# Ledger of designs, part 46: peptides against a protein of PDB entry 6DSZ

Target 1, 361 residues: chain A of PDB entry 6DSZ
Amino acid sequence: NYVVTAQKPTAVNGCVTGHFTSAEDLNLLIAKNTRLEIYVVTAEGLRPVKEVGMYGKIAVMELFRPKGESKDLLFILTAKYNACILEYKQSGESIDIITRAHGNVQDRIGRPSETGIIGIIDPECRMIGLRLYDGLFKVIPLDRDNKELKAFNIRLEELHVIDVKFLYGCQAPTICFVYQDPQGRHVKTYEVSLREKEFNKGPWKQENVEAEASMVIAVPEPFGGAIIIGQESITYHNGDKYLAIAPPIIKQSTIVCHNRVDPNGSRYLLGDMEGRLFMLLLEKEEQMDGTVTLKDLRVELLGETSIAECLTYLDNGVVFVGSRLGDSQLVKLNVDSNEQGSYVVAMETFTNLGPIVDMCV

## One batch from the design tools (peptide; aimed at target 1 D262 E300 D336)

Design b2_p19_4_s4 (made by RFdiffusion4, then SolubleMPNN; from b2_p19_4, 7 letters changed)
Fold by OpenDDE base, seed 2:
Structure b2_p19_4_s4 (fold): chain B 361 residues (1-361), chain A 19 residues (1-19)
Amino acid sequence: as target 1 above (361 residues)
Amino acid sequence: SEEEKKLQEVLRELEKEEA
């Protein structure tokens, strides 16, 4: 009887940072298939706090802070469409992860999207948006006292959505998405009406973006708008201003993940399929009227890491590199480059034993 | 280069958040 000790999953499929355990603690949350690992970020490194088994593979994991909450809540969606909102509670030495709300958001009818599950949260915490199926956008209203997550669908005319985010600074919840049609890839915005359960026309659109445009980054105020990342170009649009760069260095490998460094959206980390780590910089221009506008975009190569599935800036130039294909890492960004011109130093490496191929025998 | 100086400034700012 070989007791196959079920090896804990080691491949990272998601990571987020925020204030989940308390308002003061900086946390790193790591999704490893069905396992959620919760750490406190300290000057000494990652301190493990809790591990949680989920009722399925984690497909979406997002921290959010509703108005009047002292700390972040955690939204999780599983690959089997089980949704929950989790809260961390500590009473002395007793640590509990409490389910505030839950629901199953599976539809009986729908084609699962080829690009997988996308889950996003409105920055003002008015709703959760889900792209689960082609031609549908699912909305979960965020009501404080509702223990049951109720969802409704809005029909999307755009059947092939590549990526979608909620925009910042919008009076109504507004999505920005890249979609593909027979004419190419495009960017569009919609306002989401909770009352009417429909889309209204959004503030802007950009037709005929780069053919390989794959990611949307919602930019916080004061800039607002979105960054669109392609294979050859990075573009910014906010309805009033358009700016594009085509740095040759990004053509070498596809950018596959990003993470915001600053709350104001001035800096982002980018990771590509070769494990290169970049900094995307938004240069500001202050206008005479006191408005801040985007002056320029810049991309700088920082160094090389494991191939990131997800990136999370922590603090003090420390970055968590969550890897599915390789070892996850804690890396330090240094002010001075090494002899190879790299600003990246590995602090800790977490061995990835590979995907447990469930050999269904 | 001016670009390297700007990057160094950015990276230096990341270290100051703990001070």
Scores: peptide ipSAE 0.459, ipTM 0.878, DockQ to the pose 0.690
OpenDDE base, seeds 1, 3, 4, 5: peptide ipSAE 0.459, 0.456, 0.454, 0.453; ipTM 0.880, 0.879, 0.877, 0.879

Design b2_p19_5 (made by RFdiffusion4)
Pose (drawn by RFdiffusion4):
Structure b2_p19_5 (pose): chain A 361 residues (1-361), chain P 19 residues (1-19)
Amino acid sequence: as target 1 above (361 residues)
Amino acid sequence: TEEEEEHLQEELEELEEED
């Protein structure tokens, strides 16, 4: 027999922003399935540079540039457990994606977990963290000689884990995650020590959270902490400091995705399965000593995009809406809600043949 | 309600200035 592609996969599973082509090159990297798309934000709008294609299903896609690098290094993990670090190199008149490092990191003894694979990267590029199998947190230290991507497993006493994030602004690599056991589910803190290959007691106390907590947000350096998004209550956890708001405006649909807007983290974007788009706020309270603290949380609806699996703010009040169940699109957020109450205006839609349930000729 | 709308507009305006 013989199989050809009549149409490339159009559903968007992952999208990230960063400086990948050069420095201050606002790149939008869109992950379909086996395809990877790279764009440069120009005055024209989204203009592509190179659409590559891999021999795997892109499951983790993150950007970073470690200590003393020219441009961000891209990291990709295949669902069949192929890991690689890439680098856009336009040295010549052409374009080549050099593979700085690669290595298969499948464990012969783990069970894939509910909520699938998670790929997290250290705030200061100390390591790559993986959550492939239950009870096994895999660490991949980041240096130069680790070109044949080597790795080692730590053990995780917490068996059922929902979402994991690296915390900003800590003495060393620290992890914040939501896990489940009997008696509801909780949030626990750990420290990753890649010198002894163990877990150390985390920075702060284990808190009880909402029963349906589904997302953890890494809050940047000026504030520090973690934001946990459940079904009905949005909570902020940072050591002893703790804030939460529970608007009934949210419970109607589960919040699925989040994106950081400002570098400060004062504004965030949220998405419903009903197709909404929220703005999560971390309002400031600059005090007498010239320091900045955080006072409250406020969530107010912006309008509605399409159902988003990915979410990314690009530039000049524009957000790329990566839709898996429908058309992905481009959106302009305006201060003046011109029509109705929607601060959201569609600029461009991308044909997504969506989940093809049935068809005929 | 009107005050909440004005506060949201202020946040959005600050965002435009930052860009």

Design b2_p19_5_s1 (made by RFdiffusion4, then SolubleMPNN; from b2_p19_5, 8 letters changed)
Fold by OpenDDE base, seed 3:
Structure b2_p19_5_s1 (fold): chain B 361 residues (1-361), chain A 19 residues (1-19)
Amino acid sequence: as target 1 above (361 residues)
Amino acid sequence: SEEEEKKLKEVLAELEKEE
């Protein structure tokens, strides 16, 4: 019996940071195909805690904290449309990953979207939204007592959604999305009525955005609104204020991932297809009435890393660079640049052995 | 600009204080 020790996947296809193991612990969670790795972030580095095998390739991995939970829960959706909500439970030395809720959200009818699976969580934890199929937005209501994840579909008139997020600070769950039609790409918002299971008109829209607008970032309060990232431009809109920048440096390579550095949404990391790491800065302007508005957007080149599939800020200027094409890295952001003008120093490198072809023998 | 670099350094320095 040759136990072919199946080589563990090394290519990273998702990463998230939060408080999953406890309220106090900072965790890094890494998705490597069907494998979930859980680390505690320490001053000494990453401490491995647990590995979890999933029933399929992880397509969505998001941490969220429902009201009254002391620590984050983990939402996972697999490429086979198995959804689960996981909880970390430790009892002495015994570590268990508990499935709090589960369901299959596959539809019998629908064209799988070419841009892949998108999963988003309402910041107020009212629902999960899924873009799985063209012309459909799937909603999973979040209920604490429900062990069965039940979903329903809302018809989306916009057939070609590029990216979608829930907005912050909305009385009703509100999505913001980039979509493409024959006239170009546009941004639109919808309120999601859980009661009526329909879309209501959202607070704003922006027609004719950049043709290559590819990502939506929901911005927390006090700014609110969204950032739309394209090939040539970065724009902000919150229904009242619009601001656009077109820094030449972002034209050199497509931005492919982002991560919020701080809870207030003042800073974001951006990664491009060349492995360049940027900081997006939201400059604040305090008004006389105490309202905070966006004054300006700025992009700064920090340095170069492996080509990021995902980025997550940990703590103390440490960033995890999850790479699918190259080695994943822990990098430190330094206050002072090196002789090459880089603020990035590699702390640790995680060898990527390439795609594990699951040869189903 | 030197001012932009200074602002970036201030931002990066803030990241080190969150211990």
Scores: peptide ipSAE 0.415, ipTM 0.880, DockQ to the pose 0.693
OpenDDE base, seeds 1, 2, 4, 5: peptide ipSAE 0.412, 0.415, 0.411, 0.413; ipTM 0.879, 0.877, 0.879, 0.879

Design b2_p19_5_s2 (made by RFdiffusion4, then SolubleMPNN; from b2_p19_5, 7 letters changed)
Fold by OpenDDE base, seed 1:
Structure b2_p19_5_s2 (fold): chain B 361 residues (1-361), chain A 19 residues (1-19)
Amino acid sequence: as target 1 above (361 residues)
Amino acid sequence: SKEEEEELKRVLEELEEEE
């Protein structure tokens, strides 16, 4: 009897950081297919806390903090459309991962989107949005008293959504998305009415963006608005301000992931298909009235890492590079570059043994 | 530019000071 010790998955398909175990702890959460790994970030490195098996491949993993919660909750959606909200609870040495809410959000009718599952959470924790199927936007209202995640669909006229985020600082939940039509790629916004279960006109739109615009970053206040990342350009729009840059360095390889470094949205990490790590900087201009506006955008090459599937800034210039194709890394951003001009130093490397094809026969 | 390099240095210094 060869006990095939089921090799634990090593390829990373998602990572997030936040305060999941407590209000004080900084956590790194790593999705490896059906497995969730929870770490505490310490001065000495990553301390493992818990591993959780999920009922299916993790497709969405997002931390969020509803008003009046002391720590973050975790939203997970699996590739089989099982949704749950998880809470970490510790009582002495006893650690429990509690399911606060769950549900299946699969539709009987719909074409699964070719770009895969997108899950987003409103910054004010009013709802979860899901792009699962072409021409539909699924909404899960967030209600603390509801153990069953109920969802409804709103029809999208835009059939080919590339990426979508909730915007910050909006009176109503507002999505910003890149979509493709026969005329090209465009950016549009919609307000989401929970009451009427419909879209209202959003605050702004930008028609005819770059043909390869692929990612939306929602920018926190005071800037607000969104960043649109393409193959050749990075653009900012907030309804009042528009700014675009086309740094030649980003044309060499497609940017595939991003992560916000600071709460105010002044800095972002960008990773490309060659494993290059960039810093995107939002230069601020303070007006005499105290209003902060975007002055400029800059992109700086930091160095090279494994090809990132996901990036997350931890603390003290430490970044986790989650890789699906290569080894995941914990890297340090140094103030001074090395002899090769790199600001990146690998602190730890996590061997990727390749895709464990779960032959669920 | 030298100014860009100095700004990047400032950004990276700020990241190390975050206790």
Scores: peptide ipSAE 0.399, ipTM 0.873, DockQ to the pose 0.692
OpenDDE base, seeds 2, 3, 4, 5: peptide ipSAE 0.396, 0.390, 0.393, 0.397; ipTM 0.870, 0.869, 0.870, 0.872

Design b2_p19_5_s3 (made by RFdiffusion4, then SolubleMPNN; from b2_p19_5, 11 letters changed)
Fold by OpenDDE base, seed 3:
Structure b2_p19_5_s3 (fold): chain B 361 residues (1-361), chain A 19 residues (1-19)
Amino acid sequence: as target 1 above (361 residues)
Amino acid sequence: DEEKKKELEKALEELEKAE
């Protein structure tokens, strides 16, 4: 019996940071195909806590904290449309990953979207939204007592959604999305009525954005609104204020991932297809009435890393660079640049052995 | 460029203080 020790996946396809193991612990969670790795972030580095096998390739992995929970819960959706909400539970030395809720959200009818699976969580934890199929937005209501994840579909008139997020600071759950039609790419918002199971008109729209607008970043309060990332431009809109920048440096390579650094959305990390790491800075303007508005957007090159599939800021200027094509890295952001003008120093490198071809023997 | 650099450096310094 050759136990072919199946080589563990090393290519990273998702990463998130939060407080999953406890309220106090900072965790890094890494998705490697069907494998979930859980680390505690310490001053000494990453401490492995648990590894979990999933029932399929992880397609969505998001931490969220429902009202009254002391720590984050983990939402996972697999490429086979198995959804679960996971909780970390420790009892002495015994570590258990508990399934709080589970469901299969596959539809019998629908064209799988070419841009893949998108999963988003309302910041107020009212619902999960899923873009799985063209012309459909799936909603999973979040209920604390429900062990069965039940979903319903809302018809989306916009057939080609590029990216979608829930906005912050909305009375009703509100999505913001980039979509493509024959006239180009546009941004639109919808309120999601859980009661009526329909879309209502959202607070704003922006027609004719950049043709290559590919990502939506929901910005927390006090700014609110969204950032739209394109090939040539970065734009902000919140229904009242519009601002656009076109820094030449972002034209050199496509931005493919982002992560929020500050809880208030003042800074973001951006990664491109060349492995360049940027900081996006939101400059504040305090108004006389005490309102905070966006004054300006700025992009600064930090340095070079492995080509990021995902980025997550940990703490103390440490960033995890999850790579699918190359080695994943822990990098430190230094205050001072080196002689080459880089603020990035590699702390640790995690060898990527390439795609594990699941040879179904 | 120098002012932008100083602002970036200040932003990076703020990351160390969040402990």
Scores: peptide ipSAE 0.404, ipTM 0.880, DockQ to the pose 0.752
OpenDDE base, seeds 1, 2, 4, 5: peptide ipSAE 0.404, 0.407, 0.398, 0.000; ipTM 0.881, 0.881, 0.879, 0.265; seeds 1, 2, 4 fail the geometry check

Design b2_p19_5_s4 (made by RFdiffusion4, then SolubleMPNN; from b2_p19_5, 9 letters changed)
Fold by OpenDDE base, seed 2:
Parts: sequence; structure tokens; C-alpha cells
Structure b2_p19_5_s4 (fold): chain B 361 residues (1-361), chain A 19 residues (1-19)
Amino acid sequence: as target 1 above (361 residues)
Amino acid sequence: DEEEKKRLEEELQELEKAE
């Protein structure tokens, strides 16, 4: 009887960084199908803390810190629409992952969206937003005392949403999304009313963006607004300022993931389908009134890595490259290029044994 | 598609009644 030891999944389908184990610890959380791996980031590398089995494939994994919490909480949504909010608790040597809230957010009616599950959290932690089905936006209000995740749907007039994020610095929770209609792709914003359970008109829109606009990045203050990434262009809009660049280098391969480097949104990592790693830079201009505005956008090629499914900047120029198709990596970003012109050096490689083909025999 | 919009409105109203 060969006990086929079920090989642990190695393909990464999500990663997040924050302060989950404590307020002081920097953590890397890695989703590998049904497995959550929790690490502490140290000067010596990644220290494993806990592995958690989830009751389904992790589809959404986001860290957030509600007002009055000392450390981040973890929101997880599975591919079977099981939602939970998790807390890390350590008591001496005992480590517990506590479920603070849970619920199933599956609807009996609705067409699952072709672009899959999108889960987002309001930067002010007022709500979670879920795009699960075409024409619906699900809202989970965040209440500290709520043990049951209750959700409601708001109708989206835009049936084909490509990507959606909550914006920063908005009085009301505000989403920004790329959608497609017969006329092309567009960007729109909505305010979300928890009280009325409806959308109100958002602060801005941009009709007829690039045909291949695929990603929205919400930019924190002082810039605010959003970055829209396409195949050929990167655009910024905040309602008052619009700026677009079309660097030829990004046209060669589709950008598929991003991660914010600086808390103020001055730099972002971008990964493409060829494993090229870029830095997107936001140049600031300080106005005479003390306001900060975007002066320019720049893209710099850093080097090549495994094809990223997700990217996470850790600290001190160290980046985790989570790969589904290849080996995941820890890489170092250097100030000086090597002889090949690369600023990227692989520090550690994590072997990907391939997709667990569920051979349903 | 206006028909798809109308179906979604009816479905939402049914979901809200079941909650």
C-alpha cells in the first residue's frame, strides 16, 4: 500500500505582506491553492510561522487594519464563496488562527464573471467589495462585533467589469473600475451607500480608455486617484489631473500583476507575462499652496524573474515573486546594474512541482 | 442588453426578499 503522500501544492496563486502576527513583525502570507503559509520576514530570510489548511481554494486574500486594531486582520474568500476574517493570536508558544467572522457569500442566481472573483477592501475599512457575478457588486459591511459576515448586492449597470478597486481619500467608500461595453473599455467611479444599499455617482469617469486596459491601481494620498494599466499605455486620473504614458517597452508583453513599494504610492512593481520586472515611478510636484500633484510617470526595466502571479515588496529592496507557472523567488533589487544591465538578483528559489492535476481517477 | 438588466433587477429584488 503505497501511501501516496499528497504532495503539498507549490504553485503560488496569491501573496500579501503586512503585520499579521504582531504590530512589529513584517509578514509574508502565501496562498498555495488550499494552503496558507505564514512567514516572518527577517534579515536572514523567511521564517515559517504557521501553515493553515483552508476549506477550499483561496481566491481572495487581503490584509486590512480596522480602526482600533493593533495588527492586521486577514480576509479570505475561497473559490466556493466561503468568506472569513482571520486573526493571529499567540499565547506563549501556542499559535492560534482565530476566525473572527465567517459566512458564505454565494448567490443562487447570477452568472459567474469570466474574469473570476475580485475582492477588495475599502482603505478606511468600512466595507469589503466583491465582484463575483456579472451585473452585481456584493458588499460586506465591516463591523467589529459582527461574527457573521452579512452581505448584500448592489446592481452594476456595467456587466463586464475587468478590474475594480476602492479609492483612497474618499468621504464615502468609492470604487473605481474598468469595464467593457460595445464601444470599448471605460473607467468609472461609484460611491457606495451602505445606508441606501445603492451606488451614487462617483467623482469622475474616463470614457474610451485603451482597448486593453486591464488593471486598476488605487493610489494613496497625497496623489489619490487611480492608475490604469493597459497593453500600450499607463494612465493616471484623480478627477482633476490626467496623465498618460506609452513606453514602448511595456508593449512587448502584457503586465499581469503589480505591487506598491512606497506607502505614499510613489513607486510600484509591475510584472509581465515574460517575467520582466518593472518599476513604475510617480514623480511629485509640490505646488505653492503646499498641495502635491503628479508631475510625471516613468517606467524602468529592473530585470527578469519567474513569471509572477503576484508580487510583494518586503523590505530593503527584497521582493517576493509568487509564481504559478514557474518557481517562486526571493529577489534583491540593487541600485547598480550587473554586467547584463539587470538590477535583479535571485536570493532564493522555491521549486514549483507543477499544477496539482487533480487526476480524478 | 436591457433584457439582461431587467432580469438582474428582478433577481436582486428576489434575493432582497429572501434575506
Scores: peptide ipSAE 0.031, ipTM 0.721, DockQ to the pose 0.010
OpenDDE base, seeds 1, 3, 4, 5: peptide ipSAE 0.018, 0.007, 0.022, 0.020; ipTM 0.576, 0.482, 0.647, 0.649

Design b2_p19_6 (made by RFdiffusion4)
Pose (drawn by RFdiffusion4):
Order: structure tokens, then C-alpha cells, then sequence
Structure b2_p19_6 (pose): chain A 361 residues (1-361), chain P 19 residues (1-19)
């Protein structure tokens, strides 16, 4: 027999922003399935540079440039457990994606977990963290000689884990995650020590959270902490400091995705399965000592995009809406809600044949 | 509504400054 592609996969599973082509090259990297798309934000709008194709299902796609690098290094993990670090290199008149490092990191003894694979990267590029199998947190230290991507497993006493994030602004690599056991589910803190290959007691106390907490947000350096998005209550956790708001405006649909807008983290974008688009706020309270603190949380609806699996703010009040169940599109957010109450205006839609349930000729 | 307008206005101003 023989199989050909009559149409490339159109559903968007992942999208990230960063400086990948050059420095201050606003790139939008869109993950479909086996395809990877790279764009440069130009005055025209989204203009592509190179659409590559891999022999795997892109499951983790993150960007970073470690200590003393020219441009961001892209990291990709295949669902069949193929890990690689890539680098856009336009040295010549052509374009080559050099593979700085690669390595298969499958464990012969783990069970894939509910909520699938999670790939997290250290705030200061100390390591790559993986959550492939239950009870096994895998660490991949980041240096130069680790070109044949080597790795080691730590053990995780917490068996059922929902979402994991690296915390900003800590003494060393620290992890914040939501896990489940009997008696509801909780949030616990750990420290990753890649010198002894162990877990150390985390920075702060283990808190009880909402029963349906589904997302953890890494809050940037000026504030520090973690934001946990459940079904009905949005909570902020940072050591002893703790804030939460529970608008009934949210419970109608589960919040699925989040994106950071400002570098400060004062503004965030949220998405519903009903197709909404929220703005999560961390309002400031600059005090007498020239320091900045955080006072409250406010969530107010912006309008509605399509159902988003990915979410990314690009530039000049524009957000790329990566849709898996429908057309992905481009959106302009305006201060003046011109028509009705929607601060959201569609600029461009991308044909997504969506989940093809049935068909005929 | 006012909070959203304020947040977007501050964001627009920051964008203009970067230009």
C-alpha cells in the first residue's frame, strides 16, 4: 500500500513567541502535528521564513536563550520521546535548522499520566524538566557538552500530578505543581538539585487549592509566585502572601489556556472552551520605599475569539489565537470597545479543517 | 469596563514609547 498527505494538518496544538531568527526578531512558532512553522512579525503582518517538517508529533515546544547566547534556542519533544535543541542559522543565503543536541528520553518503566506530557524549562536556563510518566520527574541539565542529550530521573512521591511550572526568582531551581491524592488536590513546592539528583523541601507551605485546579502560571520576577487557575476561583500563591477572586463569570466554561502579556506579568490572557477571552490583572501598589507590590486580582471579559488551544500576544495590541477545534485567527484588542462589549476584532482567519468527524465524496 | 480600558490604554502608551 502507499499513503500520501493530501492536506497538511491544520489544527494548531502549540504556539510560542520569542527571538529565534535574529535578536529582536518577533517570531511566531506554530506547532501543527508533524509540521513546524516559523514567522517574523513584520509591518505586513505574519510573514513566514521557513516551514520545516519533523519525523514526530511535537508535544513540547519552548523557547529560551541560556547564559551568553546570540539568539533563542528552540526545544522540541516528540510524543514518541525524541528531544532536540534547535537553532535558526541563516548564515548563508539559505536557511538551515542546525540540531545542537538530541536524545531519546523514554523510560522503560513509567506509565503516561492523565494530562499528558509537560515540558518546563528553568527561568534562567539551568535545566529542562519533564513530566512524562507518573511519579517520575525527569531532569535534563543544560550545559554545552550534553550534546547527546543525557538525562536522569528523580522520583516523585506525588503520584497524580496536574500541571507543573518552574517558579521565578528563587535561590535555586524550584518547582510549583498541583497534584491529586485522596482528600482533594493540593499544591506543593520542591527544589531541584542537579548536584545530588534529589528533591529538597520547597520554598513555602503546601496549600489546599480548588478541587478542579487545572493550570499553574509562572509569575515573573518583579512579583514572583504562582497563579493557579481552577474552574471557579483564580488564586495567587507566593509564600505567605495569598490572594484569590471567584467571579461567577467564569464557572460556565473551564479556563483552558493562558498567555503572558506584559513582561511584568501585570496582565494575562485566558481562554474558555466557550470561546471567550479574558484579561487577568495583577494590579500594582507602588509603596513608599520605591518597591512595587501586588494588591488584588481582577478578571474582566474582553469579548470572544474562537476556541483556543494556544494563545499568544504578538505586538501592538494584537493576539494570535491558535485554535484546534476551529479556524485559527488574528485578533486586535482595542481600548475603545467600539461595537457591543467586545474589545476583540478579527483581522485574519486561517482555514482549519478542524476535527474531521465524517466525510463523503 | 473601566479597568479594562485603563489596562489597555497603559499598554498602548507603552507600545508607543517603544516606537
Amino acid sequence: as target 1 above (361 residues)
Amino acid sequence: SEAVQKALEELQEEEEEEE

Design b2_p19_6_s1 (made by RFdiffusion4, then SolubleMPNN; from b2_p19_6, 7 letters changed)
Fold by OpenDDE base, seed 5:
Structure b2_p19_6_s1 (fold): chain B 361 residues (1-361), chain A 19 residues (1-19)
Amino acid sequence: as target 1 above (361 residues)
Amino acid sequence: MEKVKKALEELKKEEEEKK
C-alpha cells in the first residue's frame, strides 16, 4: 500500500502582498489550489506564519483595508463560489484566522464565463465586484457589521468581458472593463449604484482598442484612469488623456500578469508567457499649476524568470514570481546587469512538483 | 541598458528613503 502522502500543492495560482498579520508586517500570501500560505517578508527571505486549508480551489484572493481597520482583510472566493472575508488575529502565541463574513454567491442561472472568475475590490472598499457569469456583474456591498456576504446582480449589456477593474479616485464605485463584441474589443466604464442596484454611465470609453487587449490595470491617483495591455500595444486612458505605445519587444510573447511596484502607480511589473519580466514606467510631467500628468509610457526588459501566473513586488527590489507551470521564485532586481544583460537574479526557488493528480482511488 | 539601470537606481533610492 503506497500511501501516496498527499503532497502539499506547489503550483501557485495566486499571490498578493500587503499587511495582513499586522499594520507593520509585510506579508506575502500565496494561493496553491485549496491552500493559503501566509508569510512575513523579512530581510532574510520569507518566514512562514500560517497555512490555511480552504473549502475549495481559491479563484480570487485580494487584500483590502476598510476605513478604520488597522490592517488588511483578505477576500477569498473559491471556484465553488464560496466567498469569505478573513482576518488575521494573534493573541500572544495563538494565531487565528477568523472569518468575519462568508456567503455563497453562486447563481442558479447564468453561463459561467469562459475566461473564468474575476473578483475585484473597490479601492474605497465600498463593494466587491464579481464577474462570474456572462452578462452579469455581481456586487457584494461591504458592510462592517454584516457577517453574511449578500450579493446582487447587475445586468451587463456587454456579454464578453475580458477583464475588469475598479478605478481609483471616483466619487462612485466605477468599473473599467475590456469587452469583445462583433466589431472588436472595446473599453468601457460604468458607475455602480449601490442604491439603485444599476449601472450609470461611466466617465469615459474607448472603442476599437487592440484586438488582443486582455488586461486592465487601474492606475492610482494622481494619474487615475487605466492601462490597457494588449499583445502589440499598451495604452493609457483617464478620460482626458490618451497615450499609446507599441514596443516591439512585447510582441514576442503575450503579457499574462502584472503587479504595481509603487503606491502611486509609477511602475509596474509585467510577466509574459516566456517568463520575461518587464517594468512598465509611467513618466510624470509636473505642470506649472502643480498638477501631475502622464508624459510617457515606457517598457523595459529586466530579465527572465519562471513563467509567472502572478507577480508581486515585495520590497527592496525583491519580487515574488508565483508560477503554476514552473518553480516559483524570489528574485532580486539589481541596478547592474549581469554579463547576459539581465537585471534579475534568483534568490530562492520553490520547487513545483506539478499538478496534484487527484488520484481518485 | 542605461534606461533600465536608471529606473532601478530610482527604485533603489526610493526604497532607501523609506527606511
Scores: peptide ipSAE 0.372, ipTM 0.889, DockQ to the pose 0.792
OpenDDE base, seeds 1, 2, 3, 4: peptide ipSAE 0.365, 0.359, 0.364, 0.368; ipTM 0.887, 0.885, 0.886, 0.886

Design b2_p19_6_s2 (made by RFdiffusion4, then SolubleMPNN; from b2_p19_6, 8 letters changed)
Fold by OpenDDE base, seed 5:
Structure b2_p19_6_s2 (fold): chain B 361 residues (1-361), chain A 19 residues (1-19)
Amino acid sequence: as target 1 above (361 residues)
Amino acid sequence: MEKVKEALEELKKEEEEKK
């Protein structure tokens, strides 16, 4: 009887960075199928704090800080549509992950979207948005006292949403999304009315974006707006300003993940299907009136890593590369390149033992 | 090369200023 000791999952399918354990601690949270791993980021590397088993494969994992919270809360949605909001609570040496709220957000009707589950949180923590099914946008209002996550659906006219984010700096919760129709791919915005449970017209739209536009990045203030990443181009739009670049280097492989480096959205990490790591730079121009405008976009190749499923900037030029297909890595961004022209150095490698084949015995 | 280095120098400087 080979007791196949169920190896802990090693393939990473999500990662987030924030302040989950305390206001002061920098945490890395890693999703490995049904497992959540919580680390504190230290100068020496990752210190494990807690591992949590979830009641299903983690499909969405997002940190958010409601007004009046001292630390981040964690939203998790499983592939079985179990939603929860988790809080880290430490009392002396006792560490508890408490469920503040939970619910099942599955609909009895609807076609699950082919591009999978998308979960997003409004930057002002007014709501969670979920794209679970074609032609529906699910809203979970965020209320502090509600232990039961209740959701409602808003009908989307756009049946084929590719990616969606909440925008920053909007009076009402506003989504920006890439969608596909018979004419191509487009970007649209909607305001989400919690009161009326409907969409209102958003601040802007961009028709006929690149055919392979696949990702939306919401840009914080002062810039606001969104970055749209395609196969050949990267575009910025905020309603007033449009900018596009088509750096030849991104055509070689599809960008598959991104992460914001700084709170003001001046820099992003981009990972492609070949494991190339890029920095996207938003160059600022200060106007005479003190307004900050986007001057230019620039993409720079940093080096090569494992193929990222997710990226997260930690601190001090350290990046976690979460990989599903290869080994996950902690990498350091160096000011000086190596002999190969790479600015990336692997600090630590986390062996991926491959997919846990559920051998149904 | 110079542009990447500059961007990483700026990042390093900002991280040092947060300490």
Scores: peptide ipSAE 0.427, ipTM 0.900, DockQ to the pose 0.793
OpenDDE base, seeds 1, 2, 3, 4: peptide ipSAE 0.403, 0.395, 0.420, 0.405; ipTM 0.894, 0.892, 0.898, 0.894

Design b2_p19_6_s3 (made by RFdiffusion4, then SolubleMPNN; from b2_p19_6, 9 letters changed)
Fold by OpenDDE base, seed 1:
Structure b2_p19_6_s3 (fold): chain B 361 residues (1-361), chain A 19 residues (1-19)
Amino acid sequence: as target 1 above (361 residues)
Amino acid sequence: SEKVEKALKELEEERLAKK
């Protein structure tokens, strides 16, 4: 009996960093198709803690910390629309992953969006938002005592949403999204009313952004607002301030992923389709009244890595490069460049054996 | 650029402060 040990998936399709195992532990969570790998980030490197099998391909994986939680919870949505909220529990040497809540959020009617599943969490943990289908925004209210994930849909007039995020610092949960219509691509905001189950007018909009605007980054306070990444431009808007840059270096290859380095949103990592790693810098200006405003945006090339599907800053200048097409990497950001002008050094490489061909035997 | 070096130096200083 050849136990064909099903080859474990090696291609990374998502990664996230946070405090999942404890309040003190820094974790790296890696999604590899139906598998979730959990690591503790240590001074010596990545320590494996647990591997979890999911009942489907992981499509969304986000950490969030509701008020009164000591550590982060994990939201997972599968490609089959199975949603769960997971908690890590350790009792001595016993490790359990507990499902706090679950549900299926599939709709009987709807056109699945061509850009795939988008899942986002309100920074204040009031709700989860899902873009699953064109013309619909699904809301899952977050309630601590609810074991069943209940969702409702809000009709979205904008049929072709490209990307969406929740904004920071909003009295009501507020989404910011890039959408396409016959006139081009635009940015709009909506407030989400849980009570009325409808959209209200958001704080701002920006019509006629770059034609290839593809990503929204929500910027935390004190800056607030959002960054919009295109093929040729990067723009910032917060309702009061607008700033745009068009660095020639980003035109060479499409930026496909991003990750925030600093809690205050002053620095971001950007990865493109050629495996180039950039730093996006938000320069602050302190006003006489003590308010902080955005002075400038800057993009700087750090070096080259595997083509990132996802990026996550760990700690101490270490970045995990999750790759679907190539080998995933742990890389170090150095202060001094090497002889080639690169600030990036590969610390560890994780071999990608390619797509698991499900040989139906 | 000097700004990258500064940004990376800040990350190194954060690293050194945690040791």
Scores: peptide ipSAE 0.263, ipTM 0.820, DockQ to the pose 0.764
OpenDDE base, seeds 2, 3, 4, 5: peptide ipSAE 0.254, 0.201, 0.189, 0.254; ipTM 0.815, 0.683, 0.685, 0.819; seeds 2, 5 fail the geometry check

